Peptides against a protein of PDB entry 5EFW. Designs and how they scored, part 56

Target 1, 141 residues: chain A of PDB entry 5EFW
Amino acid sequence: TTLERIEKNFVITDPRLPDNPIIFASDSFLQLTEYSREEILGRNARFLQGPETDRATVRKIRDAIDNQTEVTVQLINYTKSGKKFWNLFHLQPMRDQKGDVQYFIGVQLDGTEHVRDAAEREGVMLIKKTAENIDEAAKEL

## One batch from the design tools (peptide; made by RFdiffusion4, then SolubleMPNN)

Design b1_p17_1_s3 (from b1_p17_1 with E3K E5Y E8K E14K)
Fold by OpenDDE base, seed 4:
Structure b1_p17_1_s3 (fold): chain B 141 residues (1-141), chain A 17 residues (1-17)
Amino acid sequence: as target 1 above (141 residues)
Amino acid sequence: MAKEYFEKAKEKLKELE
């Protein structure tokens, strides 16, 4: 499918299910996070958080989900083996024709450092574009 | 019901891919 051909780090979650679990994960995401598909499907994405993950940033993500809005942040995430990475993360709702939220799209741009200035702007443009591509592809399913 | 919905959602996404 077109969705499966998007070679970026992303997940799709279902806020209509308890605790907004991941219902789809790209191969790239699995490679990045070092989890198998079976390990992450049905789980909330918070398993990526760890000791150095900024809680205020996490709250921004939670607020966006609760308010059904998009958000873009950078936060420390952890792989299964405990490796830290800076995640430029974009989340946005996928809405149906009635405007109701059906899913959330989460796109991750990994990096060794917190990106700033031009690099951040470029990354934001990339992950937002990716999210739109995912939205279009997922609606074709 | 939640599990069935989850599987249905997954199947729908696979069809979109």
Scores: peptide ipSAE 0.061, ipTM 0.677, DockQ to the pose 0.116; fails the geometry check
Fold by OpenDDE base, seed 3:
Structure b1_p17_1_s3 (fold): chain B 141 residues (1-141), chain A 17 residues (1-17)
Amino acid sequence: as target 1 above (141 residues)
Amino acid sequence: MAKEYFEKAKEKLKELE
């Protein structure tokens, strides 16, 4: 679909289903993580976590989902082959016209290093803008 | 190397705008 071809790393999850599974993934996300679409659809995104993934950061993500709020964090993720990468991750709810949460949008900006200061601010601005664009595009479907 | 990967990712995100 047109949404899948958006050249950004993102997923859409459904919190109304058990364990908030991925229901949509961009081609770029599949390329980054080295998974096929079949391997990830219907699964919780926690499969990207590994030994060096900070548990406190993961808790922040979980809290945001539970509270239906947005969050931006940096965490170590792993590809299917076990390669580590830094994920500047932004998550936000997609709400309907009544304000009820329908889905979550997760946007990933990958890198080899933890980013700080100006670089971090720039990345955060970019992934938030991306999430807004995805939200708009998805609502048109 | 890490910086290059991050910059490439930023470029991909900008294309959505």
Scores: peptide ipSAE 0.018, ipTM 0.512, DockQ to the pose 0.023; fails the geometry check
Fold by OpenDDE base, seed 5:
Structure b1_p17_1_s3 (fold): chain B 141 residues (1-141), chain A 17 residues (1-17)
Amino acid sequence: as target 1 above (141 residues)
Amino acid sequence: MAKEYFEKAKEKLKELE
């Protein structure tokens, strides 16, 4: 199997490039968002945002990137066709052996509604674990 | 520089696949 064929929705971005573009996207992510790989690579992931995406939540993501920290949020995202979905989103830095940030890993868990309580906790655990698995798989980048 | 670096990064990812 290959990294892109991991059956999870995720992207890897490069904050060392202008505007922290996506440099890798899983097949599942492309299927979820209805974009081709060509349409995704080299772009900032903000194209998933739309009218009902909470700007305060987006700011939390931006702050995490700027501060090189992890964050977990839920936000409205949109597919290419304009379909709304709730995105339980986890972002964390991928660090080298020296501890310096090389990339960011973004993991998306999609749903038809905002999740709370046990469902949210379970989803958070899942996407965080997924991010760790991706980190291990991509550590040779 | 940015484009070249981006392409190199993509190549590294492909090598891991």
Scores: peptide ipSAE 0.029, ipTM 0.659, DockQ to the pose 0.087
Fold by OpenDDE base, seed 2:
Structure b1_p17_1_s3 (fold): chain B 141 residues (1-141), chain A 17 residues (1-17)
Amino acid sequence: as target 1 above (141 residues)
Amino acid sequence: MAKEYFEKAKEKLKELE
């Protein structure tokens, strides 16, 4: 689809289904994580986590989902082949006109290291803007 | 058309439950 071709790493999940599975993944996300679309759809995104993924950071993500809020964190994720990468991750709810959460948008910016200061601020700005663009695009299609 | 895609995806996922 056109949405899949957006050249950003993102997924859309459905919290109204059991375990908030991924219902949409961009081509870039698949390339980053080294999974096929068939391997991703229907799964909770936790498959990206591994031994060095900080559990407290994961809990922040879970809390944001439970509370239907946005969150931005950095965490270690793993590709299918086991390669580690730092994921600057932003998650936010996609709401309908009534304000009810329909989906979540997750945007990933990968890096070789944990970033701080200006680099982090720039990355956060980018992934938040990306999430808003995806929200708008998804609602228009 | 993303809405239609999402609806189809949800339907498929529900069937896989």
Scores: peptide ipSAE 0.112, ipTM 0.739, DockQ to the pose 0.350; fails the geometry check

Design b1_p17_1_s4 (from b1_p17_1, 5 letters changed)
Fold by OpenDDE base, seed 2:
Order: structure tokens, then sequence, then C-alpha cells
Structure b1_p17_1_s4 (fold): chain B 141 residues (1-141), chain A 17 residues (1-17)
């Protein structure tokens, strides 16, 4: 199957393009966020943020991108219809064989509500593993 | 790493903008 058909919520962004736009989005991500692929490709993922999105958490994401590091956070995001959801979000760089950042992988936990304790730990492990799987899949295309 | 695959995406984005 194609990258978009992987049954996980994720996007790939391109930091080498202006404003680090989304260049790939999984079908599951589109379903979660209620957007079409045409609506989100080429856009920075900040459109998912809204009034109750914690700005400090957003800054952590921004810092990770700027520093080319990974980060895992939970934040309020909004669907196209304005529905709030808790997003357990993991972001990591996709590096080439030289170690240079080429893309970023952003993974969102399925059916996200705010998770805590063991559920959070399990979710974090899952989305990190998912990101690694996507990284491997992309490199094999 | 999937050069052709992602380059197609880039070209598509350029067309959208």
Amino acid sequence: as target 1 above (141 residues)
Amino acid sequence: MAKEYFEKARKKLEELE
C-alpha cells in the first residue's frame, strides 16, 4: 500500500519548504481531523490549533522543529467542524543516511482523549513505534 | 530516501500554490 494508506494518524512535513508544510497525510489523519487531503496539503499544521490549545505546548513543538529534535506532547486540537480533541502527538525528524533532516513525521494517537499514567505511557510507546515504522516505510519507497 | 516519491509531492504543492 501507499504511505497514505498506513492505518495510523500521521503527517509528513517538509522543513525545507517555506513554513514547513504538510506534504503527506494519512487517510486516518484526514478522517480524524475532518479535512480532505486537498485542504491540508501545502499548509502548516498549525490550523489544528485553536482557543484552548496550550501555547507553551505549541512552543515545545516549535522548539523541537527548530532544533531538529523529537518531542512528545498532549495538546488540544480542533477538527474542521470545530470539535476539540486531545492529541497525543509525537514528532521526530526523518534523517537521510548522512544524518541530515529531510522531513518531519508527526503522529497522533487514535481516537484521542486525554490519557494519563499507564495509558499515556502505552500511547507514547505506540506513537513512537509508529513514527519509526513510517520512517522505515518511507525510506523503502 | 524515496526521492522520486517525495519530489512528486513537492511538485504537486508548487502547483497548488
Scores: peptide ipSAE 0.249, ipTM 0.807, DockQ to the pose 0.194
Fold by OpenDDE base, seed 3:
Structure b1_p17_1_s4 (fold): chain B 141 residues (1-141), chain A 17 residues (1-17)
Amino acid sequence: as target 1 above (141 residues)
Amino acid sequence: MAKEYFEKARKKLEELE
């Protein structure tokens, strides 16, 4: 679909289903993580985590899901082949006309190292804008 | 629309539960 072809790393998850599974993944996300779409759909995104993923950061993500709020963090993720990458990650709820949360949008910006200062600010601005664009696209397509 | 696609995807996954 047109949405799948958006050249950004993102997923849509469904918190109304058990364990908040991925229900939609972009082509770029599949390329980044080295998984097929069949391997991704229906799974919780925690499969990207591994030994060096900071548990306190993961807790921040979990809290945002539980509280139905947005969050922006950096954490170590792993590809299918086991390659580590730094993920500048933004998550925000997708709400219906009544304001109820129906889905979550997760946007990933990959890098070889933890980004700081201007680079981090730039990345955060980008992934937040991307999430907003995806939210709008989901309403207009 | 994308909303309908998401709902269809959700329904498919729910049926697999």
Scores: peptide ipSAE 0.049, ipTM 0.695, DockQ to the pose 0.316
Fold by OpenDDE base, seed 1:
Structure b1_p17_1_s4 (fold): chain B 141 residues (1-141), chain A 17 residues (1-17)
Amino acid sequence: as target 1 above (141 residues)
Amino acid sequence: MAKEYFEKARKKLEELE
């Protein structure tokens, strides 16, 4: 679909289903993570985590979902083949006209290094803007 | 309609799970 073909790494999840599974994934996300769409849809995104993924950072993500808020973090993720990458990750709720949370948008900016300072600020701005664009695009469907 | 678009996908997942 048009949504999946947006050239950014992102997923949409459904917190109203058990374990907040992925319901949409962009083609770019599939390429990044080395998974097929069939392998991802219906699963919680935790399959990207591994031995070096910081558990405290993961808890921040979980808390944001539980509290229906946005969060931006950097964490180690793993591709299907086991390659590590630093994921600058932004998550935000997608709300309906009444303000109720319907879905979450997760945007990933991958890198070989943990980014700081200006590079991090630029990345955060990019992924936040991307999330907003996806939210708007979804509402136009 | 965005609601219908996503709900169709959601229902398919519910049926498969």
Scores: peptide ipSAE 0.193, ipTM 0.779, DockQ to the pose 0.247
Fold by OpenDDE base, seed 4:
Structure b1_p17_1_s4 (fold): chain B 141 residues (1-141), chain A 17 residues (1-17)
Amino acid sequence: as target 1 above (141 residues)
Amino acid sequence: MAKEYFEKARKKLEELE
Protein backbone atom coordinates (compact mmCIF):
# COMPACT_ATOMS: atom_id res chain seq x y z
CA THR B 1 0.00 0.00 0.00
CA THR B 2 0.96 3.64 -0.26
CA LEU B 3 1.03 3.88 3.53
CA GLU B 4 3.52 1.02 3.82
CA ARG B 5 5.84 2.81 1.42
CA ILE B 6 6.12 5.95 3.52
CA GLU B 7 9.84 6.21 4.16
CA LYS B 8 9.53 6.56 7.93
CA ASN B 9 9.75 4.04 10.74
CA PHE B 10 6.27 3.55 12.10
CA VAL B 11 3.67 1.07 13.24
CA ILE B 12 -0.03 1.20 13.87
CA THR B 13 -1.39 -0.72 16.84
CA ASP B 14 -4.88 -1.66 17.94
CA PRO B 15 -5.56 -1.02 21.63
CA ARG B 16 -9.01 -2.54 21.24
CA LEU B 17 -7.41 -5.95 20.75
CA PRO B 18 -5.75 -7.94 23.52
CA ASP B 19 -2.30 -6.55 24.39
CA ASN B 20 -2.44 -3.73 21.81
CA PRO B 21 -0.86 -5.63 18.90
CA ILE B 22 0.78 -4.16 15.83
CA ILE B 23 -1.65 -4.27 12.92
CA PHE B 24 0.46 -2.32 10.43
CA ALA B 25 4.18 -1.73 9.92
CA SER B 26 6.04 0.38 7.39
CA ASP B 27 8.74 -1.13 5.20
CA SER B 28 11.26 1.13 6.91
CA PHE B 29 10.30 -0.18 10.33
CA LEU B 30 10.86 -3.74 9.17
CA GLN B 31 14.25 -2.79 7.78
CA LEU B 32 15.21 -1.02 11.00
CA THR B 33 14.18 -3.82 13.31
CA GLU B 34 15.24 -6.68 11.00
CA TYR B 35 11.90 -8.46 11.31
CA SER B 36 9.57 -9.61 8.58
CA ARG B 37 6.04 -8.33 8.42
CA GLU B 38 4.75 -11.78 9.32
CA GLU B 39 6.89 -11.79 12.46
CA ILE B 40 5.56 -8.39 13.54
CA LEU B 41 1.84 -8.37 12.88
CA GLY B 42 -0.23 -9.42 15.86
CA ARG B 43 2.53 -8.81 18.38
CA ASN B 44 2.90 -6.19 21.07
CA ALA B 45 5.85 -3.93 20.28
CA ARG B 46 7.59 -4.86 23.54
CA PHE B 47 9.69 -7.39 21.62
CA LEU B 48 11.94 -4.44 20.81
CA GLN B 49 12.87 -4.10 24.48
CA GLY B 50 15.83 -5.73 26.14
CA PRO B 51 18.19 -5.71 29.11
CA GLU B 52 19.19 -2.07 28.85
CA THR B 53 15.72 -0.72 28.11
CA ASP B 54 14.76 1.63 30.92
CA ARG B 55 11.71 0.26 32.70
CA ALA B 56 10.53 3.65 33.89
CA THR B 57 10.45 4.85 30.29
CA VAL B 58 8.49 1.77 29.30
CA ARG B 59 6.01 2.59 32.05
CA LYS B 60 5.53 6.04 30.54
CA ILE B 61 4.56 4.41 27.26
CA ARG B 62 2.18 2.05 29.02
CA ASP B 63 0.59 4.91 30.93
CA ALA B 64 0.07 6.89 27.74
CA ILE B 65 -1.68 3.97 26.10
CA ASP B 66 -3.84 3.35 29.16
CA ASN B 67 -4.74 7.03 29.37
CA GLN B 68 -5.17 7.32 25.60
CA THR B 69 -2.68 10.16 25.33
CA GLU B 70 0.42 10.88 23.29
CA VAL B 71 3.95 10.50 24.60
CA THR B 72 7.49 11.08 23.39
CA VAL B 73 10.43 9.25 24.95
CA GLN B 74 13.88 7.91 24.19
CA LEU B 75 14.66 4.31 24.98
CA ILE B 76 17.03 1.53 24.08
CA ASN B 77 15.58 -0.93 21.60
CA TYR B 78 17.01 -4.05 20.00
CA THR B 79 16.86 -5.42 16.49
CA LYS B 80 16.17 -9.07 15.79
CA SER B 81 19.91 -9.71 15.66
CA GLY B 82 20.35 -8.03 19.04
CA LYS B 83 21.78 -4.73 17.85
CA LYS B 84 21.01 -1.87 20.22
CA PHE B 85 19.76 1.50 19.07
CA TRP B 86 18.42 4.59 20.74
CA ASN B 87 14.82 5.03 19.75
CA LEU B 88 13.32 8.49 19.88
CA PHE B 89 9.78 7.22 20.04
CA HIS B 90 6.50 9.07 19.68
CA LEU B 91 3.05 7.57 19.93
CA GLN B 92 -0.33 9.20 19.62
CA PRO B 93 -3.90 8.00 19.36
CA MET B 94 -5.81 7.92 16.11
CA ARG B 95 -9.41 8.80 16.82
CA ASP B 96 -12.62 8.25 14.89
CA GLN B 97 -15.31 10.79 14.09
CA LYS B 98 -16.80 10.36 17.56
CA GLY B 99 -13.44 11.09 19.17
CA ASP B 100 -12.90 7.54 20.36
CA VAL B 101 -9.46 5.99 20.10
CA GLN B 102 -9.28 3.35 17.41
CA TYR B 103 -5.54 2.93 16.93
CA PHE B 104 -2.18 4.20 18.04
CA ILE B 105 0.49 5.50 15.70
CA GLY B 106 4.04 4.81 16.82
CA VAL B 107 6.94 6.57 15.12
CA GLN B 108 10.57 5.60 15.67
CA LEU B 109 13.63 7.70 15.01
CA ASP B 110 16.67 5.49 15.37
CA GLY B 111 20.11 6.61 16.42
CA THR B 112 23.37 5.30 17.75
CA GLU B 113 23.27 7.67 20.70
CA HIS B 114 20.84 9.39 22.97
CA VAL B 115 19.99 12.72 21.35
CA ARG B 116 20.00 15.87 23.43
CA ASP B 117 19.31 19.58 23.30
CA ALA B 118 18.74 20.98 19.81
CA ALA B 119 19.10 17.58 18.17
CA GLU B 120 16.43 16.15 20.43
CA ARG B 121 14.08 19.06 19.79
CA GLU B 122 14.58 18.65 16.07
CA GLY B 123 13.93 14.93 16.28
CA VAL B 124 10.79 15.46 18.34
CA MET B 125 9.44 17.94 15.81
CA LEU B 126 10.18 15.50 13.02
CA ILE B 127 8.53 12.45 14.54
CA LYS B 128 5.49 14.43 15.68
CA LYS B 129 5.06 15.84 12.20
CA THR B 130 5.50 12.35 10.80
CA ALA B 131 2.82 11.00 13.11
CA GLU B 132 0.39 13.69 11.98
CA ASN B 133 1.11 12.93 8.35
CA ILE B 134 0.55 9.23 8.96
CA ASP B 135 -2.69 9.99 10.77
CA GLU B 136 -3.97 11.92 7.77
CA ALA B 137 -2.77 9.31 5.30
CA ALA B 138 -4.29 6.48 7.31
CA LYS B 139 -7.64 8.23 7.48
CA GLU B 140 -7.66 8.46 3.69
CA LEU B 141 -7.26 4.71 3.13
CA MET A 1 -16.34 4.86 10.71
CA ALA A 2 -12.99 3.11 10.70
CA LYS A 3 -11.23 2.64 7.40
CA GLU A 4 -11.85 -0.63 5.63
CA TYR A 5 -8.18 -1.52 5.35
CA PHE A 6 -7.50 -1.39 9.07
CA GLU A 7 -10.77 -3.07 9.92
CA LYS A 8 -9.77 -5.97 7.71
CA ALA A 9 -6.44 -6.17 9.49
CA ARG A 10 -8.20 -6.07 12.84
CA LYS A 11 -10.58 -8.82 11.82
CA LYS A 12 -7.74 -11.06 10.72
CA LEU A 13 -5.97 -10.60 14.04
CA GLU A 14 -9.15 -11.22 16.00
CA GLU A 15 -9.46 -14.54 14.24
CA LEU A 16 -6.00 -15.48 15.47
CA GLU A 17 -6.50 -14.26 19.03
Scores: peptide ipSAE 0.127, ipTM 0.747, DockQ to the pose 0.271

Design b1_p17_2_s1 (from b1_p17_2, 6 letters changed)
Fold by OpenDDE base, seed 3:
Structure b1_p17_2_s1 (fold): chain B 141 residues (1-141), chain A 17 residues (1-17)
Amino acid sequence: as target 1 above (141 residues)
Amino acid sequence: SLEEALRSAEKFREIAE
């Protein structure tokens, strides 16, 4: 499928289910985070957070979910083995033809350090474009 | 596949309702 050809780090979550669980994860996402698909499907993505994850940033993500809006942040995430990485993260709702939120799209750009300026702008453009591609591909299902 | 995942999610919603 078109979605399966998108070789980026992303997940699809279902806010209509309890605790907004992950219902789809790309192969790249699994490789990045070191989890199997069976380990993460049906779970909230908060398992990526750890001791050094900024709680204020997490609150921004939660607010975006609650308000059904998009958000772009950078935060520390952890792999299954405990390895830290900087996650340039973009989240946006996927809406149906009536405007109702059906899913959320989360796109991750991993890095070894917090990025700023031109590098950040380029990363943001990339993950936002990726999210739009996923949105369009999903609507064709 | 994503399609299968979406169908599964819909099934879970129906059960929960």
Scores: peptide ipSAE 0.216, ipTM 0.798, DockQ to the pose 0.087
Fold by OpenDDE base, seed 5:
Structure b1_p17_2_s1 (fold): chain B 141 residues (1-141), chain A 17 residues (1-17)
Amino acid sequence: as target 1 above (141 residues)
Amino acid sequence: SLEEALRSAEKFREIAE
């Protein structure tokens, strides 16, 4: 189901390291993007961007990271083979007990089309909920 | 370091499963 795909499709990044690299990627993320784990870990997620990726949207993501806030956007991403997909993307900080940002959680919902209206609202709710679930689960680790 | 972060991040696999 859509929910199942969302729940499995995420990355964790470490803003405390140079250039906020991906330090964890789910199997579903690897399958979606067609990269191996070795190709992704330690890299900034910008490798998913390409010619048709909206730069203003990318700036929103950058600003959220810099300001340590959450953001939800849709943007064109590219697989390793160059296949375009629409990524309904949610990013939010993962904070420690002191309230300091440790990581960022990135959740992806992929599609062949830009989702709109009710479908977009539903997708946004799902990826936000997924991110919260990941955050809560991480606290138990 | 990145190496240390990667090792630490392995714990997140439990969430993905």
Scores: peptide ipSAE 0.723, ipTM 0.967, DockQ to the pose 0.316
Fold by OpenDDE base, seed 1:
Structure b1_p17_2_s1 (fold): chain B 141 residues (1-141), chain A 17 residues (1-17)
Amino acid sequence: as target 1 above (141 residues)
Amino acid sequence: SLEEALRSAEKFREIAE
């Protein structure tokens, strides 16, 4: 089924609210980041950023949100305890039946190292497919 | 509101499970 094919590491944000807060986070996302659901919901995802997070990459994410487009990047994120991890991140808008943006889907693929070449391409395909599956599943709710 | 959005977003649990 569609649900069985969804990688469960994702968040949903609401750009119609101030500062585009997270309104849903999967259990695997909470486990990865070491935060509780209560600590995350209602907040902008920037709390995952830290000293070594590339600001130019963050700007790409911001631009995608502003332009209501999708983006795929790799960036350093930090757990609650301060541990660094590489986040292969894909973000895309979730649109209603009229074509207006309601939410953003954020899918994460974590790793201890920056992925390159074939591994990166494979990861990108995975997280993009995951985002599409989430979008399609959401339409059936 | 944020509260309303959070309640509405509970439907996504089906996707995550």
Scores: peptide ipSAE 0.708, ipTM 0.965, DockQ to the pose 0.326
Fold by OpenDDE base, seed 4:
Structure b1_p17_2_s1 (fold): chain B 141 residues (1-141), chain A 17 residues (1-17)
Amino acid sequence: as target 1 above (141 residues)
Amino acid sequence: SLEEALRSAEKFREIAE
């Protein structure tokens, strides 16, 4: 399927369920985070956060979800084994034909460094485009 | 698959509501 061809780090969450749990995770996401699918499905993605995760950035994500808007941030995330990585993260709502939010699409670009300037702009363009591709593919289902 | 996950999620919501 078109979705299966999207070999990017991404998750789909369901804000209509308690605590906005992950309902889908790409294979790449599982590889990145070192979790199995069974370990993360049905859970809120906050398990990726840790001691050095900036709380103000997390609040931006929470605000975007509450306000049903998109957001793009960089934050420290942790793998299952405790490895830190910089996550250039984009989140956006998936809306139905009536305009109601059905899901959220979260796309992750991992790196060892906090990216700036041109590298950041390129990364942002990539993850936003990926999110749009996922949105379009999912709407075809 | 995503499709299966979405279907499962929809079913879960229907049951939970």
Scores: peptide ipSAE 0.187, ipTM 0.783, DockQ to the pose 0.089

Design b1_p17_2_s2 (from b1_p17_2, 6 letters changed)
Fold by OpenDDE base, seed 4:
Structure b1_p17_2_s2 (fold): chain B 141 residues (1-141), chain A 17 residues (1-17)
Amino acid sequence: as target 1 above (141 residues)
Amino acid sequence: SLEEALEAREKFLEIAE
């Protein structure tokens, strides 16, 4: 689809389904994570986590889902082949006209290093803007 | 499940793009 071809790493999840599974993934996300679309659809995105993934950071993500809020964190993720990468990750709810959460948008900015200071601020702005763009695109805005 | 996700995906695509 056109949305899948957006050159950004992102997924759409459905919190109304058990365990908030991925229902949509961009081509870039598949390339980043080294998974096929069939391998990730229907799964919770936690498969990207591994031994060095900070559990406290993961809890922040879980809390955001439970509270239906947005969150921005940086955590270690793993590709299918086991390659570690720093994921500057932004998650936000996609709401309907009534304000009810319908989906979540997850945007990933990958890097070999933990970004800090200005680089982190730039990355945060980028992934937040990306999430907003995806939200608007999905709503035909 | 995958099946449920695919169904949800279709519903999403109906309102998206």
Scores: peptide ipSAE 0.528, ipTM 0.931, DockQ to the pose 0.239
Fold by OpenDDE base, seed 5:
Structure b1_p17_2_s2 (fold): chain B 141 residues (1-141), chain A 17 residues (1-17)
Amino acid sequence: as target 1 above (141 residues)
Amino acid sequence: SLEEALEAREKFLEIAE
């Protein structure tokens, strides 16, 4: 689809389904994570986590989903081949006209290093803006 | 499951595209 071709790493999840599975993934996300679309759809995004993924950070993500709020964190993720990368991750709810949460948008900025200071601020602004753009695209296309 | 996700995907696409 056109949405899948957006050159950003993102997924759409459905919290109305058990375990909030991924229902949509961009081509870039598949390339980043080295998974096929068939391997991704229907799964909770936790498959990206591994031994060095900080559990406290993961809890922040879980809390945001449970509370239907947005969150921005950095965490270690793993590709299918086991390659580690730092994921500057932003998650926010996609709401309908009534204000009810329909989906979550997850945006990933990958890097070989934990980004800090100005680089982190820039990355955060980028992925937040990306999430907003995806939200708009999903509602208008 | 994949099947459930595909169904949800279709519903999503109805609003997205």
Scores: peptide ipSAE 0.530, ipTM 0.931, DockQ to the pose 0.239
Fold by OpenDDE base, seed 3:
Structure b1_p17_2_s2 (fold): chain B 141 residues (1-141), chain A 17 residues (1-17)
Amino acid sequence: as target 1 above (141 residues)
Amino acid sequence: SLEEALEAREKFLEIAE
């Protein structure tokens, strides 16, 4: 699909289904994580977590889902082959015209190290803008 | 459930495309 070909790392999840599974993943996300689309769809995104993933950061993500709010964090994720990467991650709800949450948009910016200061601010702005673009694209197509 | 996710995906694509 056209949406899948957007050259950004992102997924769409459905919180109305048990365990908020991934229902859509961009080609770039598959390349980043080294999983096939068939391996991703229907699963909660927690499979990206591993031994060095900070549990307090994961709790922030879980709280955002439960509270239907947005959140931006950095956490260690793992590819299928076990390679670690720092994930600057932004999550936000996709709402309908009535304001009800329909989906969540997750955007990933990968890096080899934890990003700070100006570089972090730039990355945050980028992934937030990306999420907004995806939200608009999903509603306008 | 993979089946439920696939159905949800189809519904999403209907509104997105």
Scores: peptide ipSAE 0.535, ipTM 0.932, DockQ to the pose 0.247
Fold by OpenDDE base, seed 1:
Order: sequence, then C-alpha cells, then structure tokens
Structure b1_p17_2_s2 (fold): chain B 141 residues (1-141), chain A 17 residues (1-17)
Amino acid sequence: as target 1 above (141 residues)
Amino acid sequence: SLEEALEAREKFLEIAE
C-alpha cells in the first residue's frame, strides 16, 4: 500500500485487540528490524526488546498505552539477527472524530548510539512530526 | 493472532486509504 511505502519506520497497533498487536508496519520498519511482515503482524512489539532493554523505559511505554497518552523514549532494541540499536521511539494514540482511541502510532528513529542534547531534540521533533503526518494520512478520504 | 491482525488491518485500511 501507499502507506506502507512511506519512508519512515513506523507501526500501527490495535489496543482493542488482546495485547495491543501490530496490525500495520512500514517497509522501512521491516528492513530495520530484519523481520518479514508475516513475522510481525499480530504480535506485540515487545519482541524488539532484549537483555539490555531498560525495563523502566518499557514501563513508561506501557503506562502511556494504559493511560491512552503519548510518550517519547530511547531504548535498546534488537533486530532479528540480534543486533542492538538505540531506538528513539514515539508513541501516540490515533483517535476518531469522537475522540476515542482506535489505534496507536509508533515511530522509530534508529541509531547506533544514544542521541543526546540537540541531536535528541531534533530527533524528537522529527518522529513527532512523522506521527502526526501518519495520523493525518490515515484519516484522509 | 495473525488472522485477527489481518482483519484489523483491513478495517484500518478502509479508513486510511
């Protein structure tokens, strides 16, 4: 689809289904994580976590989902082959015209190193803008 | 499950594209 071909790393999840599974993933996300679409759809995104993933950071993500709010964090993720990368991650709810949460948008900015200061701020602005663009694209028509 | 996700995906695409 056109949405899948957006040159950004992102997924769409459905919190109305058990365990908030991924229902949509961009081609870029598949390339980044080294998984096929079939390996990802229907699963909770926690498969990207591993030994060095900070559990407190993961809890922040969980809390945001539970509270239906947005969150931005950096955490260690792992590709299918086990390669570590720093994920500057932004998550926000996608709401309908009534304001009810229908989906979550997750945007990933990958990097070899933890980004700090100005670089982090720039990355945050980018992934937040990306999430908004995806939200708008998903609501078009 | 994958099947449920695919169904949800289709519903999403109906509103997205």
Scores: peptide ipSAE 0.551, ipTM 0.935, DockQ to the pose 0.239

Design b1_p17_2_s3 (from b1_p17_2, 8 letters changed)
Fold by OpenDDE base, seed 2:
Structure b1_p17_2_s3 (fold): chain B 141 residues (1-141), chain A 17 residues (1-17)
Amino acid sequence: as target 1 above (141 residues)
Amino acid sequence: SLAEALESREKFLEIAE
């Protein structure tokens, strides 16, 4: 589909369903994480976390969900095969015309290293812009 | 597609009701 083929790593989750499951994933996300669509749809995205994932960072993500706000963090995630990668992650709510949260958009920028300074700023700008583009694209469907 | 995802959501809600 049009959204699935956006060449960015992203998911859409539904906080109105139990455990905020993934309801949509881009092809790139599946390629990055090494999962099939069938393996992840309907699941909470926590399967990407592992032993070296910082729990405090995960709590920041949880708090953003609970508070219905956006957040940008870097955390270690794992592919299906167990490969670690640094995920520059941005999450923001998708709201309806009344301003109520319907979904969350999660955008992932993968890397082998934790990024800092200019590289981090560039990455943040990229994933935030991507999230906005996804939000607008979703409204057009 | 998002439309398909929304349809799935509706199915989930129907089951939960």
Scores: peptide ipSAE 0.040, ipTM 0.654, DockQ to the pose 0.089
Fold by OpenDDE base, seed 5:
Structure b1_p17_2_s3 (fold): chain B 141 residues (1-141), chain A 17 residues (1-17)
Amino acid sequence: as target 1 above (141 residues)
Amino acid sequence: SLAEALESREKFLEIAE
């Protein structure tokens, strides 16, 4: 499908279900995080967080979910094996024709370091564009 | 696929409701 052709790290979550679980994860996301699809689906994405994940940044994500808005942040995430990575993360709602939120799209750009300046701007542009592509692809299904 | 995800969503809805 068009959605499956998007070779990026992303998930789709369902805020209409308890705890906004992941209902779709790209193959790249699974590879990045070292989890199987079975381990991911039905769970809240917070399992990626760990000791060094900034709680204030997590709160920004939570606020965006609650307010049904988009957000872009960088935060420490952990793979299944415990490997830390900097996640340049973008989240935005997927709305239906009536404007109601159906899902959230989360896009992850992984890196060994916190990106800044031009690199950050470029990354943000990329993940935002990716999210839009996913939104469009999903609506075609 | 998203279609499969939607099917999974329905399963969860049935359980949650």
Scores: peptide ipSAE 0.036, ipTM 0.651, DockQ to the pose 0.105
Fold by OpenDDE base, seed 3:
Structure b1_p17_2_s3 (fold): chain B 141 residues (1-141), chain A 17 residues (1-17)
Amino acid sequence: as target 1 above (141 residues)
Amino acid sequence: SLAEALESREKFLEIAE
């Protein structure tokens, strides 16, 4: 499918279901996080968080979901094997033709370091563009 | 696929009703 051809780290979640579970994950996301599709579908994405994940940053994500807005943050996430990575993360709502939120799109750019300045700006531009591409692809279905 | 996910959602909603 069109979504499957997007070679980026991303998930789609459904806020209309209990606990906003992941309903779609890209192959790249599975490779990054070291989980199988069966292990993550139907689960809230919080399983990526761990001891060094900043709680204030997580609250920003929660607020964005509650307010149905977009947000871009960097936070520590963990793979299944426990490896830490810096996740430059962008989340935005996917709305229907009436403007109602149906899903959320989450895009992840992984790195070994917290990125700043030009590198951060470039990364943000990339993940935001990716989110828009996913939104457009989903509308074609 | 997203289509498959939507089908799963519909099944879930039917069970939840």
Scores: peptide ipSAE 0.035, ipTM 0.622, DockQ to the pose 0.087
Fold by OpenDDE base, seed 4:
Structure b1_p17_2_s3 (fold): chain B 141 residues (1-141), chain A 17 residues (1-17)
Amino acid sequence: as target 1 above (141 residues)
Amino acid sequence: SLAEALESREKFLEIAE
């Protein structure tokens, strides 16, 4: 689909289902993580976490989901083959016309290093803008 | 597709409610 072909790493999750599973993933996300759609659809995105993933950062993500708010963090994630990457991650709720949360949009910017300063700010702006674009596109479907 | 996924989700919720 057009949405799947957006050349950004992103997923859409469903917080109304048990454990907030991934219900949609972009082609780029699959390429990044080395998973097939069949392997990840219906699963919580925590499979990307591993030994060096900071648990406090993960808690920030969990809190954002629970509080139905957006969050932007950097954390170590792992591909299917076990390769580590730094994930500059942005998550935000997709709300309906009444303002109720229906989905979450997660956008990932991958890198070999933890980014800081100007590079981080630029990355944050990019993934936030991407999330907004996805939100608008998704609502038009 | 997202549309299909969303449709399936809504159907599921309707049944579950």
Scores: peptide ipSAE 0.079, ipTM 0.670, DockQ to the pose 0.085

